# Designs tried in a protein design run: peptides against a protein of PDB entry 4Y8H. Part 82

Target 1, 196 residues: chain A of PDB entry 4Y8H
Amino acid sequence: TSIMAVTFKDGVILGADSRTTTGAYIANRVTDKLTRVHDKIWCCRSGSAADTQAIADIVQYHLELYTSQYGTPSTETAASVFKELCYENKDNLTAGIIVAGYDDKNKGEVYTIPLGGSVHKLPYAIAGSGSTFIYGYCDKNFRENMSKEETVDFIKHSLSQAIKWDGSSGGVIRMVVLTAAGVERLIFYPDEYEQL

## One batch from the design tools (peptide; made by RFdiffusion4, then SolubleMPNN)

Design b2_p23_8_s2 (from b2_p23_8, 11 letters changed)
Fold by OpenDDE base, seed 3:
Structure b2_p23_8_s2 (fold): chain B 196 residues (1-196), chain A 23 residues (1-23)
Amino acid sequence: as target 1 above (196 residues)
Amino acid sequence: SDVEAAKERVIQALLAEEERLNA
């Protein structure tokens, strides 16, 4: 798995590969690594697909409940809920989660929740087995306040490199763009990104 | 159930705090 989320001028973009490599993953093939927990709050999931799906479902439920009472929650609140659930289940969870969202006040935000259930706010985050191959590339090429197009290219190139090195990553590259304008899904196929 | 109750309390406290800060 290779996942990442990147803040940019107008919001945030999440990206993920689509490969499933084991029998267990085949059983959960319908599970998208990019998962909605609120209109403009999404997450990237790596590791145990079933466990992280359960966590995401719980988060979605609580955010819906909150919304009915108080209105739209912040991305920070969503990340805090994820953090608590991951921390409480850290002995049984082998997953990393990246939470990303957009709102008019805070704009695009990214929170990474690695194994152990800590939470870190970052301008961008990478995770999954493929991420180990692209830390250097991302550090060199990321910059603040990129355009949408620049950010899409950055994610596409980053994940392409991760897929080249990580046998557990591959398939299509999926992205979700979160901005004031709304939510947009993108997809890129191997014939395109393998040439990068 | 005990774990679920604890999770619920933590979540509600966090959500309530967000509401306070954004009021």
Scores: peptide ipSAE 0.022, ipTM 0.565, DockQ to the pose 0.028
Fold by OpenDDE base, seed 1:
Structure b2_p23_8_s2 (fold): chain B 196 residues (1-196), chain A 23 residues (1-23)
Amino acid sequence: as target 1 above (196 residues)
Amino acid sequence: SDVEAAKERVIQALLAEEERLNA
């Protein structure tokens, strides 16, 4: 798995590969690693698909309840719910989660929740087995307040490199763009990124 | 912030309630 979320000038973009592994088998299945928990709050998931999906479902429910009583939650609030659930279940959970969201007050925000249930606010975050190969690349190429186009290219190149070296990553690259304008979904196929 | 601290308290209350209902 290779996942990342990047804040930029107009909001935040989440990105993920789609490969899934089962034992010794590798499948370029279109796995949904980008998950909505609120209109403009999404997450990237790595680790146990079933466990992280359960966590995301619980978060989505809590945010819906929160919204009905207090209005739209902030991205930080969503990250706090994720953090608490991951921390309380850390002994029985294999999960790496990146929470990203947009609102008019805070703009794009990214929170990373690694195994163990800590939470860290960052301008961008990477995770999954493929992230090991791109820490240096991302550090050298990330810039704050990039344009949408620059950010898409940054994520595409980053995940392309991760997929190149990580046998557990591959398939299509999916992205979700969160801005004031709304939610946009992007997809890039191997023939589009393998040569990058 | 004070607002986020208050939100966190609400989150904890919701989580505690869910745990109670699922126990």
Scores: peptide ipSAE 0.024, ipTM 0.522, DockQ to the pose 0.021
Fold by OpenDDE base, seed 5:
Structure b2_p23_8_s2 (fold): chain B 196 residues (1-196), chain A 23 residues (1-23)
Amino acid sequence: as target 1 above (196 residues)
Amino acid sequence: SDVEAAKERVIQALLAEEERLNA
């Protein structure tokens, strides 16, 4: 798995590969590693698909309840709920989660929640088995306040490199763009990113 | 549960802080 989220001038973009490992087999199946927990709050999930899906479902439910009582939650609130769930279940959980969201007050925000259930607010975050191969590239090439197009390219190149070296990553690259204008979904295929 | 209680504490603390900052 290779996942990342990047803040930019107009909001935040989440990105993920689509490869799934089932036993000894590797499939480039279209998977849902990018998961909505609120209109403009999404997460990237790595580790156990079942465990992270359960956590995301719980968060989504609580954010819906929150919305009905208090209005739209902040991205920080969502990240805190994820953090508590991951921390309290850390002994039985292999989840790696990146939370990203947009709102008019805070703009685009990214929170990473690695194993152990800590939470870290960052301008961008990478995770998954493929992330180890692209720390250097991302550190060198990330810039704050990039355009949408620059950010899409940054994520595409980053995940392409991760996929190149990580046997557990591959398939299509999915992105979700969160801005004031709304939610946009993007897909990039191997023929497009393999030559980068 | 302890998890639910922890989540509620975090949410309430953040809500209170947001209200304070927007007052």
Scores: peptide ipSAE 0.025, ipTM 0.606, DockQ to the pose 0.026
Fold by OpenDDE base, seed 4:
Structure b2_p23_8_s2 (fold): chain B 196 residues (1-196), chain A 23 residues (1-23)
Amino acid sequence: as target 1 above (196 residues)
Amino acid sequence: SDVEAAKERVIQALLAEEERLNA
């Protein structure tokens, strides 16, 4: 798995590969690596599919309840819910989760929740088995306040590199763009990104 | 901030409710 979320000028973009592995790689394959928990709050998931799906479902439910009573939650609030659930279940949970969202006040935000249930606010985050291979590339090439197009290219190139080296990453690259304009889903195929 | 503290209290209440419902 290779997942990432990147803040940019107009919001945030989440990206993920689509490969699902079994056997020696992943016992519980994560098929829906980009998961909606609120209209403009999404997460990237790695690790146990069942466990992280349960967490995401719980978060989604509570954010809906939150919305009905208090209005649209902030991305930070969503990240806090994730953090608490991951921390409380850390002994039985294999999960790397990136929470990303957009709102008009805070713009795009990214929170990473590594195994153990800590939470870190970052301008961008990478996770999954493929992330090991692209820390250097991402550090070198990330810039704050990129355009949408620059950010898409950054994510595409980053995940392409991760896929090249990580046997448990591959398939298509999916992205979700969160901005004031709404939610946009993108997909890029191997024939396109393998040549990068 | 006070607002963030309030949000945290709400989060904890929601989590507690979830535990009750799934017990």
Scores: peptide ipSAE 0.019, ipTM 0.500, DockQ to the pose 0.021

Design b2_p23_8_s3 (from b2_p23_8, 12 letters changed)
Fold by OpenDDE base, seed 2:
Structure b2_p23_8_s3 (fold): chain B 196 residues (1-196), chain A 23 residues (1-23)
Amino acid sequence: as target 1 above (196 residues)
Amino acid sequence: SDVAAAAERVIKALLEEEKRLNE
């Protein structure tokens, strides 16, 4: 698995490969690796699919409940809920989760929740087995306040590199763009990114 | 389950606190 979320000038973009740990390729609209928990709050999931799905479902439910009572929750609030659930279930979780969202006040935000249930706000985050191979690349190439296009390219190149080296990553690269304009879903196929 | 119920209570309290802090 290779997942990442990147803040940029107009919001945040989440990206993920589509390969499962069993070697199968996920071909749904948006892979479970990119999971919606609110209109413009999404997460990247690695590790135990079942466990992280359960957490995401719970978060989604509670954010919906929150919305009905208090209005749209912040990305930080969502991350806090994830953090709490991950912490309380840390003995059963083998996964890290990246939470990313957009709102008009805070713009794009990224929170990473590694094993153990800590939470870290970062301008961008990478995770999954493939992330090991691209820390250097990302550090070198990330810039704050990139354009959408620059950010898409950054993620595409980053995940492409991760896929090159990580046998547990592959398939299509999926992205979700969260901005004031809404939610946009992108997909890039191996024939395109393998040559990068 | 008791775990789920406890989690829900914690989350609810957390959300309410977050709302308070954002006011």
Scores: peptide ipSAE 0.044, ipTM 0.675, DockQ to the pose 0.029
Fold by OpenDDE base, seed 1:
Structure b2_p23_8_s3 (fold): chain B 196 residues (1-196), chain A 23 residues (1-23)
Amino acid sequence: as target 1 above (196 residues)
Amino acid sequence: SDVAAAAERVIKALLEEEKRLNE
């Protein structure tokens, strides 16, 4: 798995590969590693698909309840809920989660929740087995307040490199763009990114 | 933020209650 979320000038973009692994088998199945928990709050998930999906479902429910009582939750609030669930279940979880969201007040924000249930606010975050191969690349190429197209290219190149070296990553690259304008879904195929 | 901290406390309490009910 290779996942990342990147803040930029107009909001935040989440990205993920689609490969799944089961034992010794590799499948380029289009798996849902980008998950909506609120209109403009999404997460990237790595590790146990079933466990992280359950957590995301619980978060989605609580954010819906929160909305009915207090209005639209902030990305920080969503990250806090994720953090608590991951922390309380840390003994039974093998999960890494990146929470990303946009709102008019805070703009794009990214929170990473590694195994153990800590939470860290960052301008961008990477996770999954493929992230090991791209820490250096991302550090050298990330810039704050990039344009949408620059950010898409940054994520595409980053995940392409991760997929190149990580046998557990591959398939298509999916992205979700969160801005004031709304939610946009992007997809890029191997023929496009393998040559980057 | 204060809101995030409050949300965390609420969720923790809810989870603890859920665990209690499932014991």
Scores: peptide ipSAE 0.027, ipTM 0.599, DockQ to the pose 0.023
Fold by OpenDDE base, seed 5:
Structure b2_p23_8_s3 (fold): chain B 196 residues (1-196), chain A 23 residues (1-23)
Amino acid sequence: as target 1 above (196 residues)
Amino acid sequence: SDVAAAAERVIKALLEEEKRLNE
């Protein structure tokens, strides 16, 4: 798995590969590593699909309840709920989760929740087995306040490199763009990114 | 459940903090 989220000038973009492993088999099946927990609050999930899905479902439920009572929650609120759930279940979780969201007050924000259930606010975050191969590339090439196009390109190149070296990553690259304008879903195929 | 209770505590605490900061 290779996942990342990047803040940019107009909001935040989440990205993920689509490869899954089932036993000894590797499949490039389209998967849902990018998961909505609120209209403009999403997460990237790595590790156990079942465990992280359960956590995401709980978060989504609580954010819906929050919305009905208090209005739209902040990305920080969502991240804090994720953090608490991951921390309380850390003995039974191998989850790595990146929370990203947009709102008019805070703009695009990214929170990473690694194994253990800590939370870190960052301008961008990477995770998954493929992330180990692209720390250097991302550090060198990330810039704050990039355009949408620059950010899409950055994520595409980053995940392409991760996929190149990580046997557990592959398939299509999915992105979700969160801005004031709304939510946009993007997809890029191997023929496009393998040649980068 | 304990998990749901923990999540609720976090949300409540953050809400209270936001209210404090807006006063």
Scores: peptide ipSAE 0.033, ipTM 0.666, DockQ to the pose 0.027
Fold by OpenDDE base, seed 4:
Structure b2_p23_8_s3 (fold): chain B 196 residues (1-196), chain A 23 residues (1-23)
Amino acid sequence: as target 1 above (196 residues)
Amino acid sequence: SDVAAAAERVIKALLEEEKRLNE
C-alpha cells in the first residue's frame, strides 16, 4: 500500500494505490483506500483493511452525530476521533491512517496517525509499505502552496515511484481533491504513470 | 484551541457512550 495526502494552495489532495494482498496473492483491482468520513473530511488507510474500515465506519457515524448536534466538525476533530480509536486498539491494530480535510477557516489540513495512535499535523504525509521508498523523493519535490495541477503531478509521481519499488503497491492511482469548490475524484492508470 | 479541546471532550464522551451501548 502507498498512500499520501498533500495540502496545496486551494485545499488538500489524498492519493492511494489500489493493490490489495491476500496471503501470497496480489490483486490489482480498484480498492477503497480513500474513505469518506464527512463531506470534506477523508482518510487514507493502510494495514488491516477490515480493521481500518471498521474504524472509519465508527468515525463516520460519530462525525454524523456530531454534525447533528454541534455543526460540521473540523479536520482536527476528525483526526482526534481517529487517534482515540487507533490508540485504544493499538494492541490489536496494524494501521497507518492519514486524515485530510478542507474547511473555509482552516483550508486544507493533513493529520497522520501512525501505528501506536499518535497524531501529527503536517503539510503533507505519506504512509503504507510503499512510503519507505519515497521519503526522499517527496522531501525533495514537495512545495508549499502548489497549484492543483502541480499537486496532482506530485502525488502521481510519488505514488508511481512507490509502486515501482513496493511489491504490495500497484494498480490504479486514485485521488480525491477537497477544496471550496467541492470534492473531485481522479483516477490514473498504469499505462499513464509507469513511464513517469 | 479551546474549541478543539471542547470538541475532543465531546467526542470522547460520545465514544464512551458508544462503548457502553455495545456491551
Scores: peptide ipSAE 0.028, ipTM 0.608, DockQ to the pose 0.021

Design b2_p23_8_s4 (from b2_p23_8, 7 letters changed)
Fold by OpenDDE base, seed 2:
Parts: sequence; C-alpha cells; structure tokens
Structure b2_p23_8_s4 (fold): chain B 196 residues (1-196), chain A 23 residues (1-23)
Amino acid sequence: as target 1 above (196 residues)
Amino acid sequence: SDVAAAAARVKAALEAEEARLNE
C-alpha cells in the first residue's frame, strides 16, 4: 500500500494505489483505501483492511450523528477520534491512517496517525509499505500552496515511485480532491504513471 | 476548547459503538 495526503493552495488531495493483497491481513469486501467519513473529511487507510474499515465505519456513523446534533465536525476532531480508536486498539491493530479534510475556516488539513495511535498534523503525509521508498523524493519536491495541478503531479510522481519499488503497491492511482468547490475523484492508470 | 469538547463527545459515542460491535 502507498497512501498520501497533501495540502495545497485550495484544499487537500488524498492519493492511494489500488493493489489489494491479503497475505496476513484481512481484506475488506471492496478495496477502499480512500474512505469518506464526512462530506469533506476523508482518510487513507493502510494495514489491516478489515480493521481499518471497521474503524472508519464507526467514525463515519458518529460523525454523521455528530453533525445532526452539533454541526459539521472539524478535520482535527475527526483525526482525534481516529487517534483514540487506534491508540486504544494499538496492541491488536495493524493500521496506518491519514486523515485529511477541508473546511472554509481551516482550509485543507492533514493528520497522520501511524501505528501506535499518535497523531501529527502535517502539511503532507505519506504512509503504507510503499512510503518508505519516497520519503526523500517527497521531502525534496513538496512545496506549500501548490496549485491543484502541481499537487496532482506531485502525488502522481510520488506514488509512481512508491509503486515502482514496493511489491505491495500497484494498480491505479486514485485521488480525492477536497476544496470549497466540492469533492472530485481522479484516477490514473499504469500506462500513464509508469512512464513518469 | 471547542475541539476538545467535541472530540470528547464523539469519543464517548465511538467507544460505546465499538463496545457494542465487539459484543
């Protein structure tokens, strides 16, 4: 798995490969590495697909309930409850989660929740087995306040490199763009990104 | 803070739901 989320001028973009491997992990019914928990709060999931899906399902349900009672939750709030669930289950959970969201006040935000259940707010985050191969590339090429197009390219190139070296990553590159304008899904196929 | 209070409310609800789902 290779996942990342990147803040940019107009919001945030989440990206993920699509390869599904079972191995020692429990697979979910449908690959969903980019998962909606609220209209403009999404997450990237790595590790146990079934376990992280269960967490995301719980979060989604209660954020919807929360909204009906208190209004739209912030991305930080969503990340906090993800963190708590991951921390409380850290001894039995193989999970890496990146939470990303957009709202008018805070704009695009990214929170990374690595194995163990800590939480870190970052301008961008990478995770999954493929991320180990692209820390250097991302550090060198990330810039704050990029355009949408620049950010898409950054993610595409980054994940392409991760897929190149990580046998557990591959397939299509999926992205979700969160901005004031709404939610946009993107997909890029191997014949495109492999040539980068 | 607003965030802390909101997180606490959601956390409590999530814990309750988690417990229910694991029964």
Scores: peptide ipSAE 0.024, ipTM 0.538, DockQ to the pose 0.023
Fold by OpenDDE base, seed 1:
Structure b2_p23_8_s4 (fold): chain B 196 residues (1-196), chain A 23 residues (1-23)
Amino acid sequence: as target 1 above (196 residues)
Amino acid sequence: SDVAAAAARVKAALEAEEARLNE
């Protein structure tokens, strides 16, 4: 798995590969590593698919209840909820989660919750087995307040590099763009990103 | 401060859900 979220001028973009590994077998099917928990609050998930999906479902449900009572939650609030749930279940949970969201007050924000249940606010975050191969690349190429197009290219190139080296990453590259204008979904196929 | 208070409310709800799942 290779996942990342990147803040940029107009909001935040989440990206993920789609490969699934089961034992010794590799499947390049489309998997749901980018998950909505609120209109403009999404997460990237790595680790146990079933466990992280359960967490995301619980968070989504309670954020909906929260909204009905108190209004739209901030990305920080969502991240805090994820953090608490991951921390309380850390002994029985394999999970790496990146929470990303957009709102008019805070703009795009990214919070990473690695295994163990800590939380870190960052201008961008990477995770999954493929991330170890691209820390250097991302550090050299990330810039704050990039355009949408620059950010898409940055994520596409980053994940492409991760996929080249990580046998557990591959398939299509999915992205979700969160801005004031709304939510946009992007997809890129191997024939395109393998040539980068 | 407002974020912390909001998070606490949602946290409590999630704890209740966790308790239900562990039954």
Scores: peptide ipSAE 0.026, ipTM 0.555, DockQ to the pose 0.022
Fold by OpenDDE base, seed 4:
Parts: structure tokens; sequence; C-alpha cells
Structure b2_p23_8_s4 (fold): chain B 196 residues (1-196), chain A 23 residues (1-23)
């Protein structure tokens, strides 16, 4: 798995590969590693698929309840809840989660929650087995306040490199763009990104 | 803070739901 989220001048973009690994079997699937928990709060999931899916479902449900009572939650609030759940279940949970969201006050925000259940607010975050191969590339190429197009290219190139070297990553590259304008879903196929 | 208080409320609800789903 290779996942990342990147803040930019207009919001935040989440990106992920789609490969599924079950034991020794590698399947190129269109998997949902980018998961909506609120209109403009999403997460990237790595590690135990079943466990992280369950967590995301719970978060989504209760953020809906939260909204009905208190209004739209902030990205920080969502990240805090993810953090506590991951921390309290750390002995039984293998999960790397990146929480990303957009709101008018805070703009795009990224929170990374690695194994152990700590939380870190960052301008961008990478995770998954493929992330180890792209720390250098991302560090060299990330810039603050990029345009949407620059950010899409950054994520596309980053994940392409991760897929190139990580046998557990592959398939299509999916992205979700969160801005004031709304939510946009993007998809890029191997024939395109393998040539980068 | 307001965020901490809000997160605590949501956390409590999430934990309750998690317990229910794990029954």
Amino acid sequence: as target 1 above (196 residues)
Amino acid sequence: SDVAAAAARVKAALEAEEARLNE
C-alpha cells in the first residue's frame, strides 16, 4: 500500500494505490483506500483492511450524528477521534491512517496517525509499505501552496515511484481533491504513470 | 478547548458503537 495526503493552496488532495495483497496473492483491484468519513473529511488507510474499515465506518456514522447536533466537525476533531481509537486499540490494531480535510476556516489540513496512535499535523503525509521508497522524493519535491495541478502531479509521481519499488503497491492511482468548490475524484492508470 | 470537548463527545460515542459492533 502507498498512501499520501498533501495540502495545497486551495485545499488538500488524498492519493492511494489500489493493489490488494492477501497472503502471497497480489491482486490489482480498485480498492477503497481513500475513505470518506464526512463530506470534506477523508482518510487514507493502510495496514489491516478489516480493522481500518471498521474504524472508518464507526467514525463516519458518529460524525453524522455529531453534525446533526453540533454542526460540521473540524478536521482536527476527526483526527483526534481517530487518534484515540487507534491508541486505545494499538495492541490489536495494525493501522496507519492519514486524516485529511477541508473547511473554510482552516483550509486544507493533514493529520497522520502512525502505528501506536500518535497524531501529527503536517503539510503533507505519506504512509504504507511503499512510503519508505519515496521519503526522499517527497522531501525534495514538495512545496507549500502548490496549485491543484502541481499537487496532482506531485502525488502522481510520488505514488508512481512507490509502486515501482513496492511489490505491495500497484493498480490504479486514485485521488480525492477537497476544496471550497467541493469533492473531486481522480483516477490514473498504469499505462500513464508507469512512464513517469 | 472547544475542539477537545467536541472530540471527547465524539470519542465516547465511537467507543460505544465499537463495543456494540464487537458483541
Scores: peptide ipSAE 0.024, ipTM 0.546, DockQ to the pose 0.023
Fold by OpenDDE base, seed 3:
Structure b2_p23_8_s4 (fold): chain B 196 residues (1-196), chain A 23 residues (1-23)
Amino acid sequence: as target 1 above (196 residues)
Amino acid sequence: SDVAAAAARVKAALEAEEARLNE
């Protein structure tokens, strides 16, 4: 798995590969590593698919209830809920989660919740088995306040490199763009990104 | 600890904080 989220001038973009691994077998399937927990609050999930899905479902439910009673939650609030669930279950979870969201007050924000259940606010975050191969690349190439197009290219190139080196990553690259204008879904296929 | 118990604690804490802020 290779996942990342990147703040940019107009909001935030989440990205993920789609490969699924089961034991020694690899399946190039479109998997749901990008998960909605609120209209403009999403997460990237790595590790135990079943466990992280359960956590995301719980978060989604609580944020819906929160919205009904108190209005739209902040991205920080969502990240705090994820953090609490991951920390309390850290001995039983293999999970890396990136929370990303947009609102008019805070703009795009990214919070990473690595194994162990800590929380870190960052301008961008990477996770999954493929991320180990691209820390240097991302550090070298990330810039704050990029355009949408620059950010898409940055994520595409980063995940392409991760996929190149990580046998557990592959398939299509999916992205979700969160801005004031709304939610946009993007997809890129191997024939395009393998040549980068 | 399990996920359900943690979720319940989070829910209670969020509601309590919002109630306090509205008083």
Scores: peptide ipSAE 0.021, ipTM 0.607, DockQ to the pose 0.027

## One batch from the design tools (peptide; made by RFdiffusion4, then SolubleMPNN)

Design b2_p24_1_s1
Fold by OpenDDE base, seed 2:
Structure b2_p24_1_s1 (fold): chain B 196 residues (1-196), chain A 24 residues (1-24)
Amino acid sequence: as target 1 above (196 residues)
Amino acid sequence: DELEKELEEELKKKLEEIANTQFL
């Protein structure tokens, strides 16, 4: 897996490859690793598909309940729920989560929750097996307050490099753009990003 | 003989669990 979330001028963009492994087998399956937990709060998932899906489902439920009682939760609140679940169940979970969201007050925010259930707020985060190959690239090329287009390109190039080197990453690149304007899903196919 | 069968069954179950586990 190669996943990332990047804050930018107008919000945040999540990105992910789509490859899934089953045991030792690498499947050429187009899996959606970008998961909605609230209208403008999403997560990137790495690790156990079942574990991360279960966590996301629980978070989604909690945020729906929260919304009914208190209104729209903050991204920080969502990250806290994720953190609690990941930390309290760390002995039984293989889960790496990046939480990203947009709201009018805080704009785009990114929280990374690695194995162990710590939480870190960052301007951008990368995770998954492919992330090890792109730390240098991301550090060099990330800038604060990029445009949407610059951010899409940054993510596309980053994930392209991750996919190139990580056998456990591949397929399509999906993105979710979260801004005041709403939610936008993007998809990029190998024929496009492999040439970068 | 019984121990070997139990071990084989346990191994098969573990292998099946691993084979059926999906990772992202």
Scores: peptide ipSAE 0.407, ipTM 0.764, DockQ to the pose 0.677; fails the geometry check
Fold by OpenDDE base, seed 5:
Order: C-alpha cells, then sequence, then structure tokens
Structure b2_p24_1_s1 (fold): chain B 196 residues (1-196), chain A 24 residues (1-24)
C-alpha cells in the first residue's frame, strides 16, 4: 500500500494506490483504500483489509451518532475516535490510518495514526509499505498552500514513485478532494502515472 | 506419528490463515 493525504490552499486531498494482496502475493485485487467516514471526513487505509474496514465502519457509525446529536464533527474528533480504537486494540490490529477532513473553521486537516495507535497532526502524511520509498521525494516537493492542481500532481508523482518501487503497491491511483465546494473523486490509471 | 500429524495440522491452519488474509 501507498497512501497519503495532503493539505493545500483550499482543503485536503487523499490519495491511494489500489493493490490488494491475498496471502503471500498469491492473488491481486483492486481495492478502494479511501474510505468515507463522514461527508468531508475520509481516511486512507493500510495493513489488514479486514481490520481497517472494521475500524472505519465503527468510526463512521460513531460520527453518524455524533452528527445526530451535536451536528457535524470536526476532523480532530474523527481522528480521536480512530485513535481510541487503534490504541485500545493495538495488540489485535494491523492498521495504519490517515484521517483527513475539511471544515470551514479548520480547513483541511490531516491526522496520521500509525501502528500502535498514536495520533499525529501534520500538514501532510504518507503511510503504507510504499511510503518508505518517497519520504525524501515528499519532503523535497511538498509545499504549503499549493493549488488543487499542484497538489494533485504532487500526490500523483509521489504515489507513482511509491508504486514503482513497492511491489505491494499498484493498480490505479485514487484521490479524494475535500474542499468547501464539496467532494471530488479522481482516478488515474497506470498508462498515465507510470510515465511520470 | 501423532506428533507428525499434529505438526501437519498446525501448519495447515497457519497456511489457511495466511491465505485468507488480505493486505492493503
Amino acid sequence: as target 1 above (196 residues)
Amino acid sequence: DELEKELEEELKKKLEEIANTQFL
């Protein structure tokens, strides 16, 4: 897996590859690793497909309950719920989560929750097995307050590099753009990103 | 003979667990 979320001028963009492995790379499937937990709060998932899906489902449920009682939750609130689940169950989970969301008050925010269930608020986050190959690239090329287009390109190039080097990453690159204007899903195919 | 069977069953179980696990 190669996943990332990047704050930018107008909000935040999540990105992910789509490769899913079964067993020791015996079977390859295409999976959507970008998961909605609220209208403008999404997460990137790495690790166990089952574990991360279960966590996301529980968070989504909690945020729905929250919304019914208190209105739209903040991204921080969502990250807190993820954190509690990941931390309290850390001995039984293989889960790496990036939480990203947009609201008018806080704008785009990114929270990374690595194995162990710690939570870290960052301008951008990368995770998954492919992330190890792109720390340097991301550090060099990330800038604060990029445009949407610049951020899409940054993520596309980053994930392309991760996929290039990580056998556990591949397929399509999916993105979710969260801004005041709404939610936009993007998809990029190998024929495009492999040439970058 | 019994030990061999136990080890084979344990191995089978582990292999099944691996086969049924999906990773992102």
Scores: peptide ipSAE 0.405, ipTM 0.762, DockQ to the pose 0.718; fails the geometry check
Fold by OpenDDE base, seed 4:
Structure b2_p24_1_s1 (fold): chain B 196 residues (1-196), chain A 24 residues (1-24)
Amino acid sequence: as target 1 above (196 residues)
Amino acid sequence: DELEKELEEELKKKLEEIANTQFL
């Protein structure tokens, strides 16, 4: 897996590859690793497909309940729920999560929750097996307050590089753009990103 | 022996579980 979330001028963009493996290494499925937990709060998932899906489902339920009682939760609140689940169950879970969301007050925010269940707020985050190959590239090329287009290009190039080197990453690149204007889903195919 | 057989069966079950687990 190669996943990332990047804050930018108008909000935040999540990105992910789609490769899913079984056993030692069998690429057997194209999976959507970008998961909605609230209207404008999403997550990127890495690790166990079942574990991360279960966590996301529980968070989604929690945030729905929260919304019914208190109104729209902040991205930080969502990250806290993820953190509690990941930390309290760390001995039984293989999950790496990036939480990203947009609201009018806080704008785009990114929280990374690596194995072990710590939580870190960052301007951008990368995770998954492919992320090890792109730390240098991302550090060199990330800029704060990029445009939407610049951010899409940054994510596309980053994930393309991750996919190039990580056999456990591949397929399509999916993105979710979260802004005041709403939610937008993007998809890029190998014929495009392999040429970058 | 019986212990070795039990361990082999346990290992087989674990390997099968891993083989059926999906990872992202």
Scores: peptide ipSAE 0.406, ipTM 0.762, DockQ to the pose 0.663; fails the geometry check
Fold by OpenDDE base, seed 1:
Structure b2_p24_1_s1 (fold): chain B 196 residues (1-196), chain A 24 residues (1-24)
Amino acid sequence: as target 1 above (196 residues)
Amino acid sequence: DELEKELEEELKKKLEEIANTQFL
């Protein structure tokens, strides 16, 4: 897996590859690793498909209850729920999660929750087996307050490089853009990003 | 023969567990 989330001028963009493995083998299957937990709060998933889906389902339910009682939750609140689930169940879970969201007060925010269940707020985050190949590239090329187009290009190039070197990453690149204007889903196919 | 049989059964269980686990 190669996943990332990047804050930018107008919000945040999540990105992910789609390759799924079964044990040590690459499965010929495409999975959507970008998961909605609230209207403008999403997550990137790495690790166990079952574990991460279960966590996301619980968070989504919790945020729905929260909304009914208190209104729209912040991204920080969502990240806190993820953190609690991942930390308290760390002995039984193989999960790496990036939480990203947008609201008018806080704008775009990114929280990374690696194995073990710690939580870290960052301007951008990368995770998954493919991320090991692109730390240098991302550090060199990330800029704060990029445009939407610049951020899409940054994510596309980053994930393309991760996929190139990581046998556990591939398929399509999916993105979710979260801004004041709403939610936008993007998809890029190998014929496009392999040329980068 | 008994030890080999036990090892084969353990191996089968491990392989089945791996085969049924999907990773992202």
Scores: peptide ipSAE 0.400, ipTM 0.757, DockQ to the pose 0.769; fails the geometry check

